# Peptides against a protein of PDB entry 6DSZ, part 22

Target 1, 361 residues: chain A of PDB entry 6DSZ
Amino acid sequence: NYVVTAQKPTAVNGCVTGHFTSAEDLNLLIAKNTRLEIYVVTAEGLRPVKEVGMYGKIAVMELFRPKGESKDLLFILTAKYNACILEYKQSGESIDIITRAHGNVQDRIGRPSETGIIGIIDPECRMIGLRLYDGLFKVIPLDRDNKELKAFNIRLEELHVIDVKFLYGCQAPTICFVYQDPQGRHVKTYEVSLREKEFNKGPWKQENVEAEASMVIAVPEPFGGAIIIGQESITYHNGDKYLAIAPPIIKQSTIVCHNRVDPNGSRYLLGDMEGRLFMLLLEKEEQMDGTVTLKDLRVELLGETSIAECLTYLDNGVVFVGSRLGDSQLVKLNVDSNEQGSYVVAMETFTNLGPIVDMCV

## One batch from the design tools (peptide; made by RFdiffusion4, then SolubleMPNN)

Design b1_p9_3_s4 (from b1_p9_3 with Q4S F6Y)
Fold by OpenDDE base, seed 2:
Structure b1_p9_3_s4 (fold): chain B 361 residues (1-361), chain A 9 residues (1-9)
Amino acid sequence: as target 1 above (361 residues)
Amino acid sequence: SELSEYLKF
């Protein structure tokens, strides 16, 4: 009986950055199927800290910092609907990943959504939202004293949600989502009442967006609102201001992932299905009253990378390109282009051995 | 280039 040592998964299916190990450390967390890899970002590159095995494929991985926490906590949801909140603890050389809370959020009734699991966290850490099933939005209230993750469902009238995010700067937790109906794709907002366990009318809506609108980006203050990414267009809306661009360059391949560069949401990285890396730029206009408004949107081609499943801006123009289909990369963004007009330089490449076919022997 | 200003990190 040759025990073939099961090769560790190498295909990346998620990545996040934050301060998980300490308040001072910048971390990169990488999801590879059931494996979580934790790195510290250093001037020398990625320093491995810990590997964690999960009881299922990681479907959602998000860092968040509740009020009064010194460092970020990690929310994980598996494809089998096991949810946990993890904390990093280090005591000398001893490293422990502690489960602060856990729960199974599977429903007995519901059609699993064809577009898969979506998990989002309110920017003010009031709740976690989950789109697991058509016509349902699951809410996990964030309470520090609860070791058991309790969830409830709110009925969603919109059965075909494409993407959903929590908005920034809202008095109540507010979701913004793209949905499809027989008339096309639309954007809508809802306030989430934890008390009443229902949706209230959100601040704005946008009917009849681009037919292939696929992603929502929640924009931080001072801009607020959301960016909607389609096949042919990128639009911004915050309730008061609408702006749309249709740069021809994005029509060539579908944008599949994004990541915020600046805390204020002035720059975003975009990756497409051809491995092209773009910068989305939000140009500011300062009003006489000191209000900052969006002047314009711009998209600039930076270069080519592996086909990104996820992108994570780290620091100093360094980007992690997490790839499922190809090799993951650390890349450097340079101020000046090379002879080919690329601003991207590969620093490190991480070999992807492809999907582990579990040969059931 | 205009882009170079946005590639300052």
Scores: peptide ipSAE 0.346, ipTM 0.906, DockQ to the pose 0.832
Fold by OpenDDE base, seed 1:
Structure b1_p9_3_s4 (fold): chain B 361 residues (1-361), chain A 9 residues (1-9)
Amino acid sequence: as target 1 above (361 residues)
Amino acid sequence: SELSEYLKF
């Protein structure tokens, strides 16, 4: 009996950073197909804590902290539409991953969206939003006592949503999304009413954005608003302020992932299809009344990494580069460039053996 | 460099 030890998946399809194991621990969580790997970030590197098998390929993985929770909870959605909320619990040496809530959020009707599954969480933890099907936005209300994830759909007039996020600093949960119609791509906002189970008019919209606008980044306070990333341009809008840049360097390869560095949204990492790592910078202007406004946007090339499927900033200039096509990396951002002009140094490389073909014989 | 100021963590 050759126990072919099924090789563990090595291709990364998602990563997140937060405080999952405790309030004090900084964690890196990595999704590798059906596997979740949990690490503690230490001064010495990544310490493995637990690996968890999921009932399907992980499609969404997001950390969130409801009011009164001491640490983050984990939302997972699989490609088969199984949703769960997970909690880490340690009792001495015993480590358990507890399912607080679960449910299947599949609809019997609707066209699965060509741009895949999108899952987002309201920054105030009022709801989870899911774009699974064209013309539908699914809402999962977040209730602490609810062990069953119940969802409802709100109809979207916009059939071709490209990306969607919840905005920060909104009285009601507010989504911002890029959509395509016959006239091009546009940005729109909606408030989500849990009570009425409908959309209300959002605070702003921007018609006729760049034709290849592909990503929305919600910017936290004090700036608020959103960044829209295209092939040729990066734009900021918050209802009052609009700013656009078109740095030639981003035209060379498509930006495919992003991650926020600073809690205040002053810096973002961007990764492209050539494995180039950029810093997006939001320059602030302090007004006489103490308000902070966006003065300018800048993009700076940091260096090269493996082609990122996902990026996550850890701490002290350390970044995890999750790669599906190449080796994942732990990299250090340095203040000074090397002889080649790179600010990026690889600290650790994690070999990607490619797709595991589970041949059930 | 100007960039070095943004690489402080």
Scores: peptide ipSAE 0.373, ipTM 0.914, DockQ to the pose 0.829
Fold by OpenDDE base, seed 4:
Formats: C-alpha cells, sequence, structure tokens
Structure b1_p9_3_s4 (fold): chain B 361 residues (1-361), chain A 9 residues (1-9)
C-alpha cells in the first residue's frame, strides 16, 4: 500500500496576520484548502511553526483578541459549516492547537449564497457574523466560557448581499453591507441586538452605489465608517462624511482583495485580477476640535505581483501575496521605485503546483 | 515623490 503522500495543497485561499503564537510574535497564517500553515515573521523571513489539517476546506479564517486574552485566537469556518475557535499553546517543545470552542453552523433550511461564505468578527469581539444563506445573517455570540459555538439567525430583508463587515467604534455591533436589488447596488447598516436577536436601524445608508460595488472595508477609528470598492470607483462613508474617487487606473482590472497596512486605517493594499498592487491612501484632516476627518482618498500603483487571492501586510514594508492562480510571493515595498517605476521587489516565491486533482486511482 | 512618503514603514 503505497501511501502516496498526497501532494500538499499549494494554492492559497486565505491569509491573516496577527499574534497567534504569542503576544510578541508576529504570525502569518496561510490557508491552503484543508491545510493551515502557521509561520513566525522574522527579519530573516518566514519561519514555519506548525501545520494543521482541518476537516474541510477553510472558507473563513480570522484572528481576533477577546478582552483578557494575551494573544489572538483563530476563528475558522469550513465550507461544510464546521466552526471552531483555535488557540495556540506551547508547553516546552510541545506545540498544540487547542480547540477552545466548536460547532456546526449549517442550517437545514436556506439557499446557500452564490457569492459564497462570508465570515466577519466584531472589532470589539462581541460576536461573529456569518452570511451563509440568502436572507439570513447568522450570529455566534462570543462568550468566554462557552466551548460550544451556539448560533442564531437574524432575517435579512436584503436577499443578495455582496459583502459585509462589522464597523469600528460602534456602541452596538454594527454591520455594513453591499447588497443588490432590482434598482441596483446599495450600502446599508444594521445594529445587531444580541438580546432581542434582531436588527436595529444602523447609523447610515447609501443608496445607488456603483453597480459593480463588490467590497466593504471597515475603517478603524479615528475615521470610522467604511470604504466601498467598485469597478470604477472607491467611496468612503461614515454617516457624516461621504467621499468618492474614480481613478482611471482601477478601471483596467477589477480589484479583488485588500488588506489594511496601518492600524488606524490610513493605508490599504489593493490587488486586482491582473496582479497589480495598489496603495489606497486615506489623508487626514485634523479639525480645530481635535476630531480627525477624511480629507481625501488616493490610489497609487505600487507594482505587479502574482494575482492575489489575499494580501497581508507583515512588517517593515513586507507583504505576503497569497495566490490561488499563481505562485504566492513575499514582496518588499521600497520607498524608491526601480527603473520601471515599480516599488515592489519579490523577495521569495512559493511555487503553486495547481489544483490537487484527487486522481482516485 | 509624494508616494515615497507613504512607503515609509
Amino acid sequence: as target 1 above (361 residues)
Amino acid sequence: SELSEYLKF
């Protein structure tokens, strides 16, 4: 019986950065189908720490730090709706990934959304939100002592949600989402009541956004609000301020992923379907009262990479480009451009062998 | 360039 060592998946379908192994370590976590790879980011590069096999394709992978935790926890949802919260624990040389909580969040009734699974975590770690099915928003309360992930559904009137995020700086957990109806695409917000298990009216809405608006970026304080990425436009809204740009450079290819560079949301990496890497810039205006408002939005082309499925800013201008279609890359952002006008230099390339066709031989 | 200011990390 040749145990053909099943070729390990190489296509990246998700990546996240945080402090999972310790409070001090910067980690890169990479999802490759059913495989989770954990690295420590070092001055010398990526140091592998652990590989974890999951009981299904990873659909959602998010780091979060509840109040009182010294390091980040990992939320994973599989394509078969198995949810878990994982903790890294090291005891001497023994490295264990502990399941803090688990559950299956599949519904018996519901149409799986055509845009796939969306999983989001409230920035204040009050809940996890899941868009699994059309017309439903699933909530998993984050309780410290609960080993069983219990979820409930809230009905969404908006049947065709394109993307959804939790907003920052909200007294109650508040979602912001792009949805489509017969009149076009719109942005709406809802407050999530854990007590009543219902939506309350959110702080703002924006009707008739760009027809191809596809992504929501929740912006941290002091700006707050959200960025909406379309095919031709990028818009910002926080309830009080609206700003839109339509840089011609983004019309050439669809932006498909993003990642925040600065904790305060001043810079974001954007990747498009042609492997172009952009920087989205939020320029600050300080008001006389000490409030910070958004002055302007700018988009700058940095260079070209592999086509990103996911982007993760690490540290010191180093970016991980997770690719499903091509080789993943570790790239350096430089202050000065090269002769071709690129600010991107490839540091390391990770060969993608393509889809593991399970040839049942 | 203005961009170089935003590429400081």
Scores: peptide ipSAE 0.338, ipTM 0.904, DockQ to the pose 0.832
Fold by OpenDDE base, seed 3:
Structure b1_p9_3_s4 (fold): chain B 361 residues (1-361), chain A 9 residues (1-9)
Amino acid sequence: as target 1 above (361 residues)
Amino acid sequence: SELSEYLKF
């Protein structure tokens, strides 16, 4: 009996940072196909806490904190449409991952979207939104007493959604999305009514954005609104203010991932297909009435890393670079550049042994 | 540099 010790997956397909193990602990959670790895971020590096096997490839992994929770909960959706909400529970040395809620959100009818599964959580934790199929937006209401994740669909007139996020600072849950039609790509917003199970008109729209607009970043208060990232341009819109930049440095390679550094949305990390790491900067202007508006957008090249599938800022200028194609890295952002002009230093490298070919022998 | 100011954490 050759126990083929199945090699653990090493390719990273998702990562998130938050307070999952406790209110005080900073955690890094890494998705590697069907495996979830949980770390505590310490001054000495990443301390492994637990590994969890999931019953499917992780497609969505998001931390969120409902009202009255002391720590973050974890939402996971698998590629087979199994949804769960997980809680970390420790009792002395005993560590358990508790399933608070679960459900299958697969529809019998629908065309799976070519851009894959998108899962988003309302910043006020009112609902989870899922773009699984063309022309449908699935809503999972968040209720503490519900052990079964029940979902409903709202019809989207826009069949080709590229990316979608929930906006911040909205009285009702509001989505912002990039979609494609025969005339090009556009940005639109909708309010989501839980009561009526329908979309209402959102606060703003922007027609005829860049043809390769691919990502939406929801910007927290005080700025609000969204950033739209394309191949050649980065744009901001909040209904009242529009700003666009076209920095030449982003034309060289497609930006493929992003992560917010500051809670107020002043800085974002951007990664491209060449492994370049950028900082997107939002410059604020304080108005006489005490309102904060966006003055300018700037993009700065920090350095080079492995090609990021996902990025997450940890603390003290440390960033985890989750790579599917190469080695994942823990990198330090330095105030001063090195001799090559890079602000990025690799602290630790995690060898990627490539895809586990499940050879069913 | 101006960038160095934004790399303070």
Scores: peptide ipSAE 0.375, ipTM 0.916, DockQ to the pose 0.873

Design b1_p9_4_s1 (from b1_p9_4 with E4S E8K)
Fold by OpenDDE base, seed 4:
Structure b1_p9_4_s1 (fold): chain B 361 residues (1-361), chain A 9 residues (1-9)
Amino acid sequence: as target 1 above (361 residues)
Amino acid sequence: SSLSEYLKF
């Protein structure tokens, strides 16, 4: 019996950071196909804590902290539409990953979206939103006592959603999304009514954004609103303030991932298809009334890494670069550039052996 | 502001 020890997947398809193992621990969670790896971030590097096999390829992986939880919970959605909420429990040396809730969110009717599965969580933990199928937005209400993830669909008039996020600082759960129609790409917002199970008109919209607008970043308070990333432009909108930049440096390669550095959304890491790492900067202006407004957007090239599928800022200028196409990396951001003008130093590299072709023997 | 000001963590 050749126990072909199937090589563990090495290609990273998602990463997230938060406080999953405890309130105090900073964790890095890495999705590698069907495998979830849990690390504690330490001064010495990544300490492995647990590995979890999932019943399918991880398509969505998000940490969230409902009111009254001391640590983050993990939402996972698989490519086969199995959803779960996971909790880390440790009792002495015994480590358990507890399923708090689960469900299958597959619909019998619907066209799977060509841009794949999108899963988002309301910053106030009121709901999970899923774009699985064209013309549908699935809502999973977050209720503390429900072990069964119940979902309902709201019909979207916009059939071709490119990306969607929940906005911060909204009285009702509010989504912001880029969609495409015959006239181009547009940004729209909707409020999500849990009670009525419908969309209400959102606070703002922006018609005719850049034709290649591909990503929405929800910006925390005090700025609020969203950043829309295109091929040639980066725009900000919050209903009251609009700002656009077109830095020539981003035209060279498409930005494919982002991660927030600061809790207040002042800095974001951006990764492109060439493995360039950028810092997006939100410059604040404090008004006389104490309101904070966006003064300017800036993009700065930090250096080069492996081609990021996902980026995660950890701590102390350390960034995890999760790569699907290349080796994943831990990199350090330095205040001073090297002789080549790079602010990025590779600390550790994780060899990617490529896709595990499940040879069905 | 210099880029170095934004690389403080």
Scores: peptide ipSAE 0.349, ipTM 0.903, DockQ to the pose 0.688
Fold by OpenDDE base, seed 3:
Structure b1_p9_4_s1 (fold): chain B 361 residues (1-361), chain A 9 residues (1-9)
Amino acid sequence: as target 1 above (361 residues)
Amino acid sequence: SSLSEYLKF
């Protein structure tokens, strides 16, 4: 009996930070194909808590906290369109991951989008949005008492969505998305009506953005609005203010991932295809009426890491760099640069032994 | 402001 110890997945395809085990614990959750790894972030480093096998490749992994929950819940969508909401429970030394809700959200009709699966959660936890198929936006209403995830589709006129997010500070759930048509790439917003199961006109649009605009970042209050990241430019829009920068340093390689550092959206980490790590800075202007507006955008090179598939800020300037192509890393951001001008120091490296093909036999 | 001011956590 050769016990072929099946090698554990090492390539990272997603990571999130939040309070999943308790309200007080800071957690790092890592998706490695079909495996979910749960860590507690401590002063001594990452403490492993639990590993969970999922019934398929993890395509979406997002933490969210519904009103009146003491800790975050985890939404997972697999590449086979199995959706679940998970809760961590501990009773003494016994640790259980409980499925609060589940469902299959696959449609029998639709063209799977070329840019893959996008899953987003409304910041007020009113719904989950899914872009799975061209010309459709799927909505999962969030209801506490429903063990079965029910979804409905809204028709989207824009067939080629590149990226989509929910905006912050909106009375109704509002999406912002980059889409492509024969005239180029554009940004549009829609309000999502749960009652009518339709889109209403959103607060703003921006036609003819950069041709390679690829990512939307929803900015929390007090700024609100969205950041649009391209190959040559970074833009901000909130309906009232538009600002664009074109820093030469971002032209050298395509930005492929981002993560928010500050809860108020003042700083973001950006990773490119060469493993360069940047800080995007939102400079504030306080108005006489106490309103906060965006004064300027700035991009600064921090240093070099493994090529990030995903980034997540932990605490105290520590960042997890999740890599699919290389080794994942814990890195420290320092106040002062080293002799090479880098603000990044590798603290720990996690060897990537390559893609594990889970042959589901 | 120096980059160092934005690397305080």
Scores: peptide ipSAE 0.368, ipTM 0.909, DockQ to the pose 0.723
Fold by OpenDDE base, seed 2:
Structure b1_p9_4_s1 (fold): chain B 361 residues (1-361), chain A 9 residues (1-9)
Amino acid sequence: as target 1 above (361 residues)
Amino acid sequence: SSLSEYLKF
């Protein structure tokens, strides 16, 4: 009897940061296939707290803080459409991961989207949105007292959604999405009515964006709006202001992930398919009335890392680079470049042993 | 502004 010691998954397929263990702790949560790893970020590095086995491959992992919660809750959706909301509880040395709510959100009817599962949370924690199937947007209302995750579908006229996010600063939950039709790629917004279970017209749209527009970043207040990332261009739109840049450096490799550095959305990390790490900068212009508007967008090359599947800014210029194809890294961003012009220094490397081939024995 | 100004955390 060869006891095949099941190797733990090492390839990272998602990471998030927030205050999951307590209000004071900064956490890094890492998804490795069916495994969730929970760390506390310390001055000494990543302290492991708990590892959790999930009932399937983690497809969505998002932290959110409903009104009146002292710490973040964790939403997980698996590739088998099992949804849960998790809470961390500690009593002395006893650590429990509590399921606050759960449900299966699989539909019997619908074409699974070829671009995979997208899960998003409204910034005001009114709902979770899921793009699971073409032509459907699934909504999970967030209710504190509901132990069963109930969902409903809203029909999308746009069958080929590329990416979708909830916008900030909207009276009603509002999605912004890139979609493709026979005429190209476009950006549209919809308000989501929980009451009527329908879409209403959103605040703005942008037709005929870049053909390879692939990502939407919702920008917090005071800017609001969204950033659209393509192969050749980065654009900002908030309904009133449009700005586009086409820095030649981003054309060399496709940007595949992003993470917000500042709570106010002034800086973002971008990672490409070559492992290049960029800073996207939103320059402010203060108006005479005290309003803040976007003056300019800039992209700056910071350096090179492992090819990121996900990026997470932690604190003090420390970034976690979650890699599926290579070793994950903890890196430091420095104010001054090295002799090679890099602002990135690797602090720690986490060996990736590659995909676990499920050898069915 | 220099890149260094944006690398202050």
Scores: peptide ipSAE 0.353, ipTM 0.903, DockQ to the pose 0.686
Fold by OpenDDE base, seed 1:
Structure b1_p9_4_s1 (fold): chain B 361 residues (1-361), chain A 9 residues (1-9)
Amino acid sequence: as target 1 above (361 residues)
Amino acid sequence: SSLSEYLKF
């Protein structure tokens, strides 16, 4: 009996940073197909804590902190539509990952969206939103006492959603999304009523954005609003202010992932299909009344990494580059460039052995 | 502002 030790997956398909193990610990969570890896970020590097097997390929992985939780909870959705909310619990040396809630959110009727599964969490932790099927937005209300994840659908008039996020600073849960129709791509907002199980009119819309607009970034307060990333342009809108840039450097390769550096949304990392790492900068203007407005947007090339499937800022200028196509990396951002003009230094590289062919014999 | 100002963490 050759126990072919099934090679562990090495290709990264998701990563998140937060406080999952405790309120004080900074964690890196990495999704590798059906495997979840949990690390503590230390001054010496990444310390492995736990590995967890999932019942399917991880499609969504998001940390969130409901009001009155001391640490973050983890939402996972698999490619087979199994949803769960996980909690880390340690008792002495015993480490358990507890399922607080679970459910299957598959619909019998619906066209699976061509852009894949999108999962988002309201910043106020009122609901989870899922774009699984064209013309449907699935809502999972977040209730602490509910061990069964129950979902309902709201019909979307916009059949071809490209990306969607919840906005910050909204009285009601509000989504912002890029969609495509025969006239092009557009941005729209909707308020989500949990009570009425319907959409209400959102605070703003922007018709006729860039034809290749592909990503929405929700910007936290004090700026609020959203950033829309295309092939040629980056735009900001918050209902009152619009700003667009078209830096020539982003035309060379498609931006495919992003991550927020600052809690206040002043800086974002961007990764493209060539492994270039950028910083998107939101320049502030302080008004005489103490309000903060967006003055300008700037994009700066930091350097080159492995082609990122996902990016996550850790701490002290350290970034995890999760790669599906190449080796994942832990990189440091430096204040000064090297002799080659790069601000990026690789600290650690994690070998990607390629796709594991599960030969079911 | 210089890029170095935005690379302070």
Scores: peptide ipSAE 0.352, ipTM 0.902, DockQ to the pose 0.725

